Peptides against a protein of PDB entry 4N7V. Designs and how they scored, part 184

Target 1, 222 residues: chain A of PDB entry 4N7V
Amino acid sequence: TLRSITSPLVAHRLKPIRQKTKKAVVSILDSEEVCVELVKEYASQEYVKEVLQISSDGNTITIYYPNGGRGFPLADRPPSPTDNISRYSFDNLPEKYWRKYQYASRFVQLVRSKSPKITYFTRYAKCILMENSPGADFEVWFYDGVKIHKTEDFIQVIEKTGKSYTLKSESEVNSLKEEIKMYMDHANEGHRICLALESIISEEERKTRSAPFFPIIIGRKP

## One batch from the design tools (peptide; made by RFdiffusion4, then SolubleMPNN)

Design b2_p27_8_s3 (from b2_p27_8, 10 letters changed)
Fold by OpenDDE base, seed 2:
Structure b2_p27_8_s3 (fold): chain B 222 residues (1-222), chain A 27 residues (1-27)
Amino acid sequence: as target 1 above (222 residues)
Amino acid sequence: MELTEEEEEEHLEKLEKELEEEREKEL
């Protein structure tokens, strides 16, 4: 099943973007829907042959073939749906579209990993908790030039000298120079605070059923 | 750090390549 290889994409709270590759254009719309446009070149003109429009929660996929399958010239936005529209739920999506859905999902996940959910300014750094899940990326930009990027899989450190390295185990973290450990300690504290705030705010959102509270900014740059 | 256009392109190019490679395996 599709569910066994990916979860429904989540484009909620993401800003609109449109990115082109050789064979596809992926867009996040103002509606927070995600569009995958499959592009074919013919006579030095690019045509959209197929469009997958995915709902913001990833659960509904609308597929259409512009201009009766003849294609529509590539423009600055997805072509409007035509008469031949197929609508699927995530669990009922035909297997032939799974790779395209995964492409959209990975794109959205990348965007989420770089979209601030919580920005927290400390005395020493700008801390950012991102929108991706389950383990959100966390970045710390120290005002002195040190950078720390935490993901579910690794921690990347960029020192003042520009030296960069990746840590993948606790033993590597424990072997850090004392000066770097100070930055790591601060980053970890900022991360803890952001996670705590996320939990509290999310609970309030659930209780009030209001418009999204995120993204938020806590504090200001000194 | 915001997502740069270059990072988007590089990632999408990689994804496109992966999709093509998978297609080639099915042929």
Scores: peptide ipSAE 0.195, ipTM 0.722, DockQ to the pose 0.051
Fold by OpenDDE base, seed 4:
Structure b2_p27_8_s3 (fold): chain B 222 residues (1-222), chain A 27 residues (1-27)
Amino acid sequence: as target 1 above (222 residues)
Amino acid sequence: MELTEEEEEEHLEKLEKELEEEREKEL
């Protein structure tokens, strides 16, 4: 099943974006829907031959072939659906479209990993908890130039000198220089605070059932 | 139409680079 390979993508709270390659354009729309446009070049003109439009919660996939399958000239936005539209639920998506859905999912997950959910300014750094899940990325940009990027899989450190390295185990973290440990301690504290705030705010958001509270900014840059 | 894994990775790499560059401008 598709579900055994990937979960439904989640594009809520993501800003609109449009990224083009030679054969595809992926967009997050103002509606927070995700569009994959398959592009073919003919006579030095690019045409959209196929579009997958995925709902913001990833559960509904609308597939259409612009201009009756003849293609529509590539523009600054996806072409509007025509009469030949197929609509699928996530669990009923034909296997031939699974790869394209996975592509859209990976795209969205990457955008989420770079989309601030909580921005927290400390005395020493800008801390950012991202939208991706589970195990949201967490970045700390120290005002003196040190950067720490935490993911589910690793911690990347960029020192003042520009030296960069990746830590993949607790033993490597424990082997850090004392001066770097100070930055790591601050990063970990900022991370803890952001996670705590995320929990509290999410609970309050659930109770109020109002407009999304995220993204939020806490504090001010000194 | 099908995309190769290489084409997908190139797209993701391009996206990651652009997103990072935009974030650096916001700092």
Scores: peptide ipSAE 0.370, ipTM 0.889, DockQ to the pose 0.867; fails the geometry check
Fold by OpenDDE base, seed 3:
Parts: structure tokens; C-alpha cells; sequence
Structure b2_p27_8_s3 (fold): chain B 222 residues (1-222), chain A 27 residues (1-27)
């Protein structure tokens, strides 16, 4: 099943974006829907031959073929669904479209990893918890130039000198110089606070069923 | 119309680069 290889994508709270390559354009729309446009070049003109439009919660996929499959000239936005429209739920998506859905999912996940959910200003740094899941990325930008980027898989450190390195184990973290350890300790504290706030705010958001509370900014740069 | 895995990776790499460049401008 599709569910065995990926989960429904989640594009909620993401800003609109449009990214083009030679054969595809992926967009997050103002509606938070995700569109994959398959592009073919003919006589020096690019045409959209197929579109997958995925709902913001990833559960509904609308597939259409512009101009009866002849294609629609590539524009600044996906063509409107007018011809050969099919609608599927995530669990009923034909296997032939699974790869394209996975592509859209990876695109969205990458955008989420770069999209602030919580921004927290401390005395020493700007801390940012991102939207991706599980294990949201966490970035710390110290005002003195040190940067720390935490992911589920690694921790990247950029020192004041611009020296960069990646830590992949607890032993490597424990082997850090004392100076860097202080930055790491601060980053970890900021991370803990952001996760705690995320939990509290998410629970309150669930209860109120109001407009999204995220993204939020706590404090300001000193 | 099918994308190759290589084309998908290239697209994601391009996206990552552009997102990072955009973030750097906002900082």
C-alpha cells in the first residue's frame, strides 16, 4: 500500500512556493494545496501534461490532464483542472501515481524542515523549531556568529571562524571542546523550551479549534 | 510522463539550495 511507504503529506501553515526543474514543477499554493506539474518541452515551449493536486492534509489527490492530454503552456501557476479529472483518496491512489505522490511528500517535508514553527529569542541566540516531523529540525543562531542545526539524524555546528562539522553520536557530542559545549547546552535548553511550548500551544489549539496559532515568535532580538 | 529518481533528487537539491539562499537573505 502507499501508506506502507509514506504518510499523507501535510502542507498546513506552509508559505506558497513554486519550484521548477526540467521535467517538473512543484508548488505549494495559497490554499496550502500541493501541485506536481509534469512538464514536456515541444518546439521550444514547455507544456504541462499532467497535474497532481494534493490537498493540504494529503488525503485527497486530484489528477488531471490539461487540454485533453495535449498539454497546457507552462505558466506562473498550475493550469486549472478542466480535462480528464480523477479524484482519489490517499488509500485509493493508483500505484502508477505513488512515485509522484512520494515526490510531492519529500518536497513538502523539505519545505517544512525550513519553515519556522516556533521562533524563540534568548539572551544569546535566535532559536527556531521547524515544521517537519517526526523530530523537527531545530536551529540556533547565536548573535556572536555560532550556529547549531539539530536534526533527527545529526547535529551540525558552525563555529565563529566558519569551521563546520557534523556530530552523529552522543560520544562525539561529549567530546566537544568546553567552549562549544556551552553553545550546545544553550541550544539544548532552547530546544527543550520550544518543544514544551509546542506541546502546550498545540493542545490549546486543539481545544479552541480556532485559526492556527503557529507560527509564533517568543521574545525579540536584544 | 515519468520522472527518474535522479531527476527527483536533482529537483530536491535545487529546492534545498534555493530555500537556504532565501533564508540567508531574510537573516
Amino acid sequence: as target 1 above (222 residues)
Amino acid sequence: MELTEEEEEEHLEKLEKELEEEREKEL
Scores: peptide ipSAE 0.375, ipTM 0.889, DockQ to the pose 0.829; fails the geometry check
Fold by OpenDDE base, seed 5:
Structure b2_p27_8_s3 (fold): chain B 222 residues (1-222), chain A 27 residues (1-27)
Amino acid sequence: as target 1 above (222 residues)
Amino acid sequence: MELTEEEEEEHLEKLEKELEEEREKEL
C-alpha cells in the first residue's frame, strides 16, 4: 500500500513556493495545497501535461490533464483544472501515481525541514525548531560562528574554523572534544526548551481554536 | 510521463539550495 511506504504529506503553515526543473514544477499554493506539474517541451515551448493537486493534509489527490491531455502552456501558476478531473483519497490512489505522490511528499518534507516553527534566541545562539515531523530538525547558530544541525538521523557540527563533520551515533557524540560538548549541551538544552514550548503552545492552540500560533519567535537577537 | 529518481534528486537539491538561500537572507 502507499501508506506502507509514505505517510500523507502535511503542508500546513508552509509559505507558498514554486520550484521548476526541466520536467516538473512543484508548488505550494496560498491554500497550502501542493501541486505537481509534469512538463513536456514541444517546439521550444513548455507544456503542462499532467497535474497532481494534493490537499494540505495530503489525504485528497486531484489529478487532471490540461487541455484534454494535449497540454497547457507552462505559466507562473498551475493551470486551472479541466472538466476531466479524477479525485482520489490517499488510500485509493492508483499505484501509477504513487511515485509522484512520494515526490511531492519528499518536496514538502524538505520544505518543512527548512521552515521555522519556533525560533528561540539564547544568550549564545539562535535556535530554530523546524516544521518537519516526526523528529523535527533543530538548528543552532551560535553567535561565535559554531553551527549545530540536529536531525532524526544525524548531528552536523560546523566549528569556528569551518571544519564540518557529521555524527551518526552516540559513541561519536561521546567522543567529541570537551569544547564541542559545551556547544552540544547548549544546543540540547535549547532543543528541550523548544520542544516543551511546542507542546504547551500546541495545546493552547487546540483549546482556543484560533488562528495558528506558529511560527513563533521567543526572545530577541542580542 | 514519469520522473526518474535522478530527476527527483536534482529537483530536491535545487529546492534545498533555494530554501537555504532564502534562509540566509533572513539571518
Scores: peptide ipSAE 0.377, ipTM 0.889, DockQ to the pose 0.815; fails the geometry check

Design b2_p27_8_s4 (from b2_p27_8, 11 letters changed)
Fold by OpenDDE base, seed 3:
Structure b2_p27_8_s4 (fold): chain B 222 residues (1-222), chain A 27 residues (1-27)
Amino acid sequence: as target 1 above (222 residues)
Amino acid sequence: MELSDEEIEEHLKELEEKLKKEREEEL
């Protein structure tokens, strides 16, 4: 099943974006829907031959072939779904479209990993918890130039000198020089606070059923 | 139309670079 290889994508709270390559264009729309446009070139003109439009929660996939399959000229946005439309749920999506869905999912996940959910200003740094899940990226930009980027897989450190390195195990973290450990301790504290706030705010959002509370900014740059 | 793994990876790399630049400009 598709569910065995990927989860439904989640594009909520993401800003619109459009990224083009030679054969495809992926977009997040103002509606927070995700579109994959398959592009073919003919006579020096690019045409959209197939579109996958995925709902913001990833559960509904609308597939259409513009202009009766002849294609629609590539524009600054996906063509409207007017011809040869099929609608699928995530769980009944034909296997022939799974690769394209996975592509859309990876696209969205990347955008989420770079989209601030919580920005927290401390005395020493700007801390940012991102939208991706599980294990949201966490970035700390110290005002003195040190940077720490935490992901589910690694921790990247950029020192004042510009020296950069990646830590992939606890042993490597424990082997850091004392000066860097101080930055790491601060980063970890900021991370803990952001996670705690995320939990509290998400619970209040669930209760109120109001407009999204995220993204949120806590404090301000000194 | 089908996309190769290479084409997908290239597209994602380009996206990452775009997102990086946008974040740097907003700071």
Scores: peptide ipSAE 0.451, ipTM 0.904, DockQ to the pose 0.807; fails the geometry check
Fold by OpenDDE base, seed 1:
Structure b2_p27_8_s4 (fold): chain B 222 residues (1-222), chain A 27 residues (1-27)
Amino acid sequence: as target 1 above (222 residues)
Amino acid sequence: MELSDEEIEEHLKELEEKLKKEREEEL
């Protein structure tokens, strides 16, 4: 099943974006829907031959073939759906579209990993918790130039000298020089605080059922 | 139309670079 390979994509709170390659354009729309446009070149003009429009919650996929399958000239936005529209739920998506859905999912996940959910300014750094899940990326930009990027898989450190390295295990983290450990300790504290705030704010958001509270900014640059 | 894995990876790479650049401009 598709579900065994990927979960429904989640594009909520993401800003609109459009990224083109030779054969595809992926967009997050103002509506937070995700569109995958399949592009073919003909006579030096690019045409959209197929569109997958995925709902913001990833559960509904609308597939259409612009201009009766003849294609529609590539523009700055996806072409409007034509008369020949197929709608699928995530669990009923034909296997022939799974790869394209997975692509959209990975696209969205990447965007999420670079989309601030919580920005927290400390005395020493700008801390940013991203939207991706599980294990949201966390970045710390120290005002003195040190950078720490935490992911579920690794921690990247950029020192003042510009030296960059990646830590993939606890042992490597424990082997850091004392100076870097201080930055790591601060980063970890900032991370803890952001996670705590995320939990609290999410709960309040759930209770109020208001417009999204995220993204939020806590504090300001000193 | 089908997309190859290589094409997908290239697209994601380009996206990552774009997003990195945008963030650097925002910070």
Scores: peptide ipSAE 0.456, ipTM 0.905, DockQ to the pose 0.867; fails the geometry check
Fold by OpenDDE base, seed 2:
Structure b2_p27_8_s4 (fold): chain B 222 residues (1-222), chain A 27 residues (1-27)
Amino acid sequence: as target 1 above (222 residues)
Amino acid sequence: MELSDEEIEEHLKELEEKLKKEREEEL
């Protein structure tokens, strides 16, 4: 099943974006829907031959073939669905579209990992908890130039000199120079605070059933 | 139409660089 390969994509709270490659354009729309446009070149003109439009919660996929499959000239936005429209649920999506859905999902997940959910300014750094889940990315940009990027899989450190390295185990973290440990301690504290705030805010959001509270900014740059 | 794994990875890489640049401009 598709579900065994990927979960439904989640595009809520993401800003609109459009990214083109040779054979495809992926967009997050103002509606937070995700579109995959399949592009073919003919006579030096690019045409959209197929569109997958995925709902913001990833559960509904609308597939259409512009101009009866002849294609529509590539523009600054996906062509409107006009003919040859099919609508599927995530669990009923034909296997022939799974790869395209997975592509959209990976695209959205990448955007989420770079989309601030909580921005927290400390005395020493700008801390950012991202939208991806589970295990949201956490970035710390120290005002002196040190950067720490935490993911589910690793911690990347960029020192003042520009030297970069990746830590994948606790032993490697423990082997850090004392100077770097100070930055790591601050990053970890900022991360803890962001996670605590996320929990509290999410609970209030659930209770109120109102518009999203995220993204939020806490504090100011010194 | 089919997308190759290489094309997908390249697109994601380009996206990552774009997003990185945008974040750097916000500082």
Scores: peptide ipSAE 0.449, ipTM 0.903, DockQ to the pose 0.861; fails the geometry check
Fold by OpenDDE base, seed 4:
Structure b2_p27_8_s4 (fold): chain B 222 residues (1-222), chain A 27 residues (1-27)
Amino acid sequence: as target 1 above (222 residues)
Amino acid sequence: MELSDEEIEEHLKELEEKLKKEREEEL
């Protein structure tokens, strides 16, 4: 099943974006829907031949073939759905569309990993907890130029000199120079605080059933 | 229409670079 290889994508709170390649355009719309446009070139003109429009919660997929399958000229936004559309739930999506859905999912997940959910300014750094899940990315941008990027899989460090390296184990973290450990300690504290705030704010959001509280900014750059 | 794995990976790479630059400009 599709569910065995990917989860429904989640595009809530993401800003609109459009990224084009030779054969495809992927967009996050103002509606927070995700569109995959399949592009074909004819006589030096690009045409959208197929569109997958995925709901913000990833559970509904609308597929249409613009202009009766003849294609619609590529524009700055997806073409409007025609009268001949197919609508599927995530669990009922035909296998022939699974790769395209996975592509959309990976696109959204990448955007989420770069989309601030919580921005927290400390005395020494701008800390950012991202929207991706589980194990949201966490970035710390120290005002002196040091950068730390934490993911579920690794920690990347960029030193003041521009030297960059990746840590993939606790032993590697423990082997860091003392001066770098100070930055890591601050990053870890900022991360802890952001996670705590995320939990508290999410609970209040659940209780109020209001518009999303995220993204939020805590503090200001000194 | 099918997309190759290589094309998908390149697209994601380009996206990552774009998003990286945008974040750096906002700091």
Scores: peptide ipSAE 0.455, ipTM 0.905, DockQ to the pose 0.882; fails the geometry check

## One batch from the design tools (peptide; made by RFdiffusion4, then SolubleMPNN)

Design b2_p28_1_s1 (from b2_p28_1, 9 letters changed)
Fold by OpenDDE base, seed 1:
Structure b2_p28_1_s1 (fold): chain B 222 residues (1-222), chain A 28 residues (1-28)
Amino acid sequence: as target 1 above (222 residues)
Amino acid sequence: SEEELEEERQKELEEELKKLFEEDEDLL
């Protein structure tokens, strides 16, 4: 099943972006929909031959073939759907489109890992909790130049000297120098606070059912 | 300004995505 390969992508709250590769252009639209444009070259001109338009919640996939399958010249935006449009739910998407959906999903997940959900300014650092899930990325930018990047898989540390290293186990974290542990302690506290705030804000957002509260900025840079 | 910071962040994101996402083209 498609679900065994990937979950429905989630593009909510993501800002518009357009990324071109050799074979495709992936866009997040103002509507928070995701478009995969499959690109072919003919006579030194790029044409969009197929478009997958995915809803912001990832559950609806609209597929169309521009200009009756002849293709439409590549432009600054996806071509508008005109004729011969197919609509699928996530669980009913034909297998021939699964890899293309996965491609879009990975793109969105990368964007989410770099999209601030909560920005929290402390006395010592700018802390950022990202939109990706599960295990959102967390970045700490200390005003003295130290940087910490936490992911589900590792912790990257950049020291004042510019020395950079990655920690992949608890034992490595426990073996840190005392000075670095102080930064880690602060980062962990900031992370805890961001997660707590995310929970509280999300609950209030659910209750109000109005506009999204995220992204949010808490505090100010000193 | 906040707008300038947002533009810089967006550019950094686009540059990083270009590097990371090129590896996934084998899916197409």
Scores: peptide ipSAE 0.163, ipTM 0.810, DockQ to the pose 0.532
Fold by OpenDDE base, seed 4:
Structure b2_p28_1_s1 (fold): chain B 222 residues (1-222), chain A 28 residues (1-28)
Amino acid sequence: as target 1 above (222 residues)
Amino acid sequence: SEEELEEERQKELEEELKKLFEEDEDLL
């Protein structure tokens, strides 16, 4: 099943973006829908031959072939859907489109990992909890130049000197110099606070059914 | 300004995405 390969993508609260590669253009629209435009080149002109438009919750996929499958010249936005469109649910998406959906999902996940959900200014750092899940990325930008980036898989440290290294185990974290441990302790505390706030705010969102509370900024830059 | 900071962040995102997302083209 598609679900065994990837979960439905989630593009809620993501800002519009358009990214071109050799084979495709991926966009997050103002509507928070995601579009994958499959690009082919003919006579030095790029044409969109196929479009996958995915709903913000990832559950609905609309597929169309611009200009009756002849293709439409690549522009600054996806071509409008024609009358010949196919609509699928996530669980009913034909297998031939699974890789393209996965491509879109990975793009969205990357964008989410760089999209602030909670920005928290401490006395010493700007902390940012990102939108990706599970295990949201967490970045800490210390005002003195130290940077810490936590992911589900690793912790990256950039020291004041610009020296960068990655920690992948608890033993490596425990082996840090005392100076760096102070930064890690602060980063971990900021992370804990952001996660706690996320939980509280999300619960209030659920209760009120109002406009999204995220992204949110806690504190101010000193 | 806050707007300038947001624009810079967006540019950084686009640059990072370009590098990372090109690696995923093998899915297509």
Scores: peptide ipSAE 0.162, ipTM 0.809, DockQ to the pose 0.554; fails the geometry check
Fold by OpenDDE base, seed 5:
Structure b2_p28_1_s1 (fold): chain B 222 residues (1-222), chain A 28 residues (1-28)
Amino acid sequence: as target 1 above (222 residues)
Amino acid sequence: SEEELEEERQKELEEELKKLFEEDEDLL
């Protein structure tokens, strides 16, 4: 099943973006829908041959073939849907589109991992909890140039010298130099605070049923 | 300005996404 490969993508709260690659253009629209435009080159012109338009919750996929499958010249936005539109639910998506959906899902997940949900300014750093889930990315930008990037899978450290390394286990973290441990301790505290705030804010958001509270900025740059 | 900062952030995001997402084109 498609669900065994990927979960429905979630594009809520993501800012509009349009990313061109060699084979495709992926867009997050103002509507928070996701469009995958499959691009082919012909006579030095790029054409959109197929479009997958995915709802913000990932559960509805609309597929169409511009200009009766002949393709439409690539523009600054997805081509408008034409005749012969197919609409599928996530669980009813034909297998031939699964890889394309996965492509879109990975893109959205990547965007989410770089989209601030909570920005928290401390005395020493700018801390950012991202939108991806589960296990949201957490970035700490120390004002002195040290950077720490935490993901579910690893911790990346960039030292003042520009030296970069990745830690994948607690033993590696415990083997850090004492000076780096101080940065890690601060990063971990900032992370804890962001997670606590996320929980509290999300609960209040649920209770009020108002406009989204996120993204939020806490504190000020020194 | 705040607008310039947002544009810069967006550009940096796009550049990073380009690098990270080029590897996924084999799915297409």
Scores: peptide ipSAE 0.157, ipTM 0.806, DockQ to the pose 0.496
Fold by OpenDDE base, seed 2:
Formats: structure tokens, sequence, C-alpha cells
Structure b2_p28_1_s1 (fold): chain B 222 residues (1-222), chain A 28 residues (1-28)
């Protein structure tokens, strides 16, 4: 099943963006829908031959072929769905479209990993919890130039000298120099606080059923 | 201006995403 390969993409709270590659253009729209435009080149002109438009919650996929499959000239936005429109739920998406959906999902996940959900200023650093899930990326920018980037898979450290290295196990973290451990301890505390605040704020958001509370900024740079 | 700074940040993000996502074209 598609669900065994990927979860439904989530584009909520993401800013509009349009990325062109050789084979496709991927867009997040003002509506928070995601569009994949499949691009073909003929006589040095690019044409959109197929479009997948995915809802912000990833559960509805609208597929259409511009100009009855002849294609529409590539523009600054996706062509409007006018001809031969098919609509599918995530669980009913034909297998022939699964790779294209996965392509869109990976794009959205990358955007989410770079989209601030919580920004928290401490005495020593700017901490940022990102929108991606599970295991949201967490960045710490110390005011003295040290940087720490935590993902689900690794921790990257950039020292004041510009020396950079990646830690992939607890053993490597435990082997850090004492000076770096101090930064790591502060980063871990900032991370804990951001996760706690995310939980509390999300619960209040659920109770009020109001407009989104995120993204938020806590504190100020000293 | 604040708008110019936001546009610059958006361009930097787009450039970073392009580099990271180019490898995923093999899915298409």
Amino acid sequence: as target 1 above (222 residues)
Amino acid sequence: SEEELEEERQKELEEELKKLFEEDEDLL
C-alpha cells in the first residue's frame, strides 16, 4: 500500500514556494496545497504534461492533464484544472502515481525541516524547533559562533574555529571534549524546553479550536 | 527593509532546497 511507503504529507503552516528541477516543478500554494507539475521539453520550450495537486493534509489528490494531455507551456504557477480531472483519496491512489506522491512528500518534509515552529532565545543562544515530524530538527545558534544541529539521525557541531563534525551515536557524544559538552548540555536543555512548550501550546490550541498558535517566538536576543 | 530581508531569506532557502532535492528526481 502507499501508506506502507509514506504517510500523508502535511503542508499546514508552510509558506508558499516554487522549486523548478529538470523533470518537475513543485509548489506549495497560498492555500497550502502542494502541486507537482511534470515537465517535458519540446523544441526548447517546457510544457506541463501532468499535474498532481495534493491537499494540505495530504489526503486528497487531484490529477489532471492540461490541454487533453498535449501540455501547457510552463508558467510562474500551475495550470488550472480544466480537463480530464481525477480525484483520489490517499488510500485509493493508483499505484502508478505513488512515486510522484512520494516525491511531493519528500519535498514537503524538507521544507518542514527548515521551517521554524518555535524560536526560543536563551541567554547564550537562539534555539529553533522545526516543523518536521517525527523527531523535529532542532538548531542552536550560540551568540559566540558555535552551532549545533540535531536531527533524528545525527548531531552536527560547528565550533568557533569553523571545524565541523557529525555525531551518530551516544558513544561519540560521550567522547566530546568538556568545552563542547557545555554547549551540548545547553542545547539539550533548550530542546527539552521547546518540546515541553510545543506540547502545552498544542493542547491549548486543540481546546480553543482557534487559529494556529504556531509559529511562535519566545524571549528576545540579549 | 524588512521585506527585502525576508526575500533574501526566502532565496537562500530555495537555493538550499534545490541542492537537497535534485537527487530525488529519480522518483519521477
Scores: peptide ipSAE 0.160, ipTM 0.802, DockQ to the pose 0.441

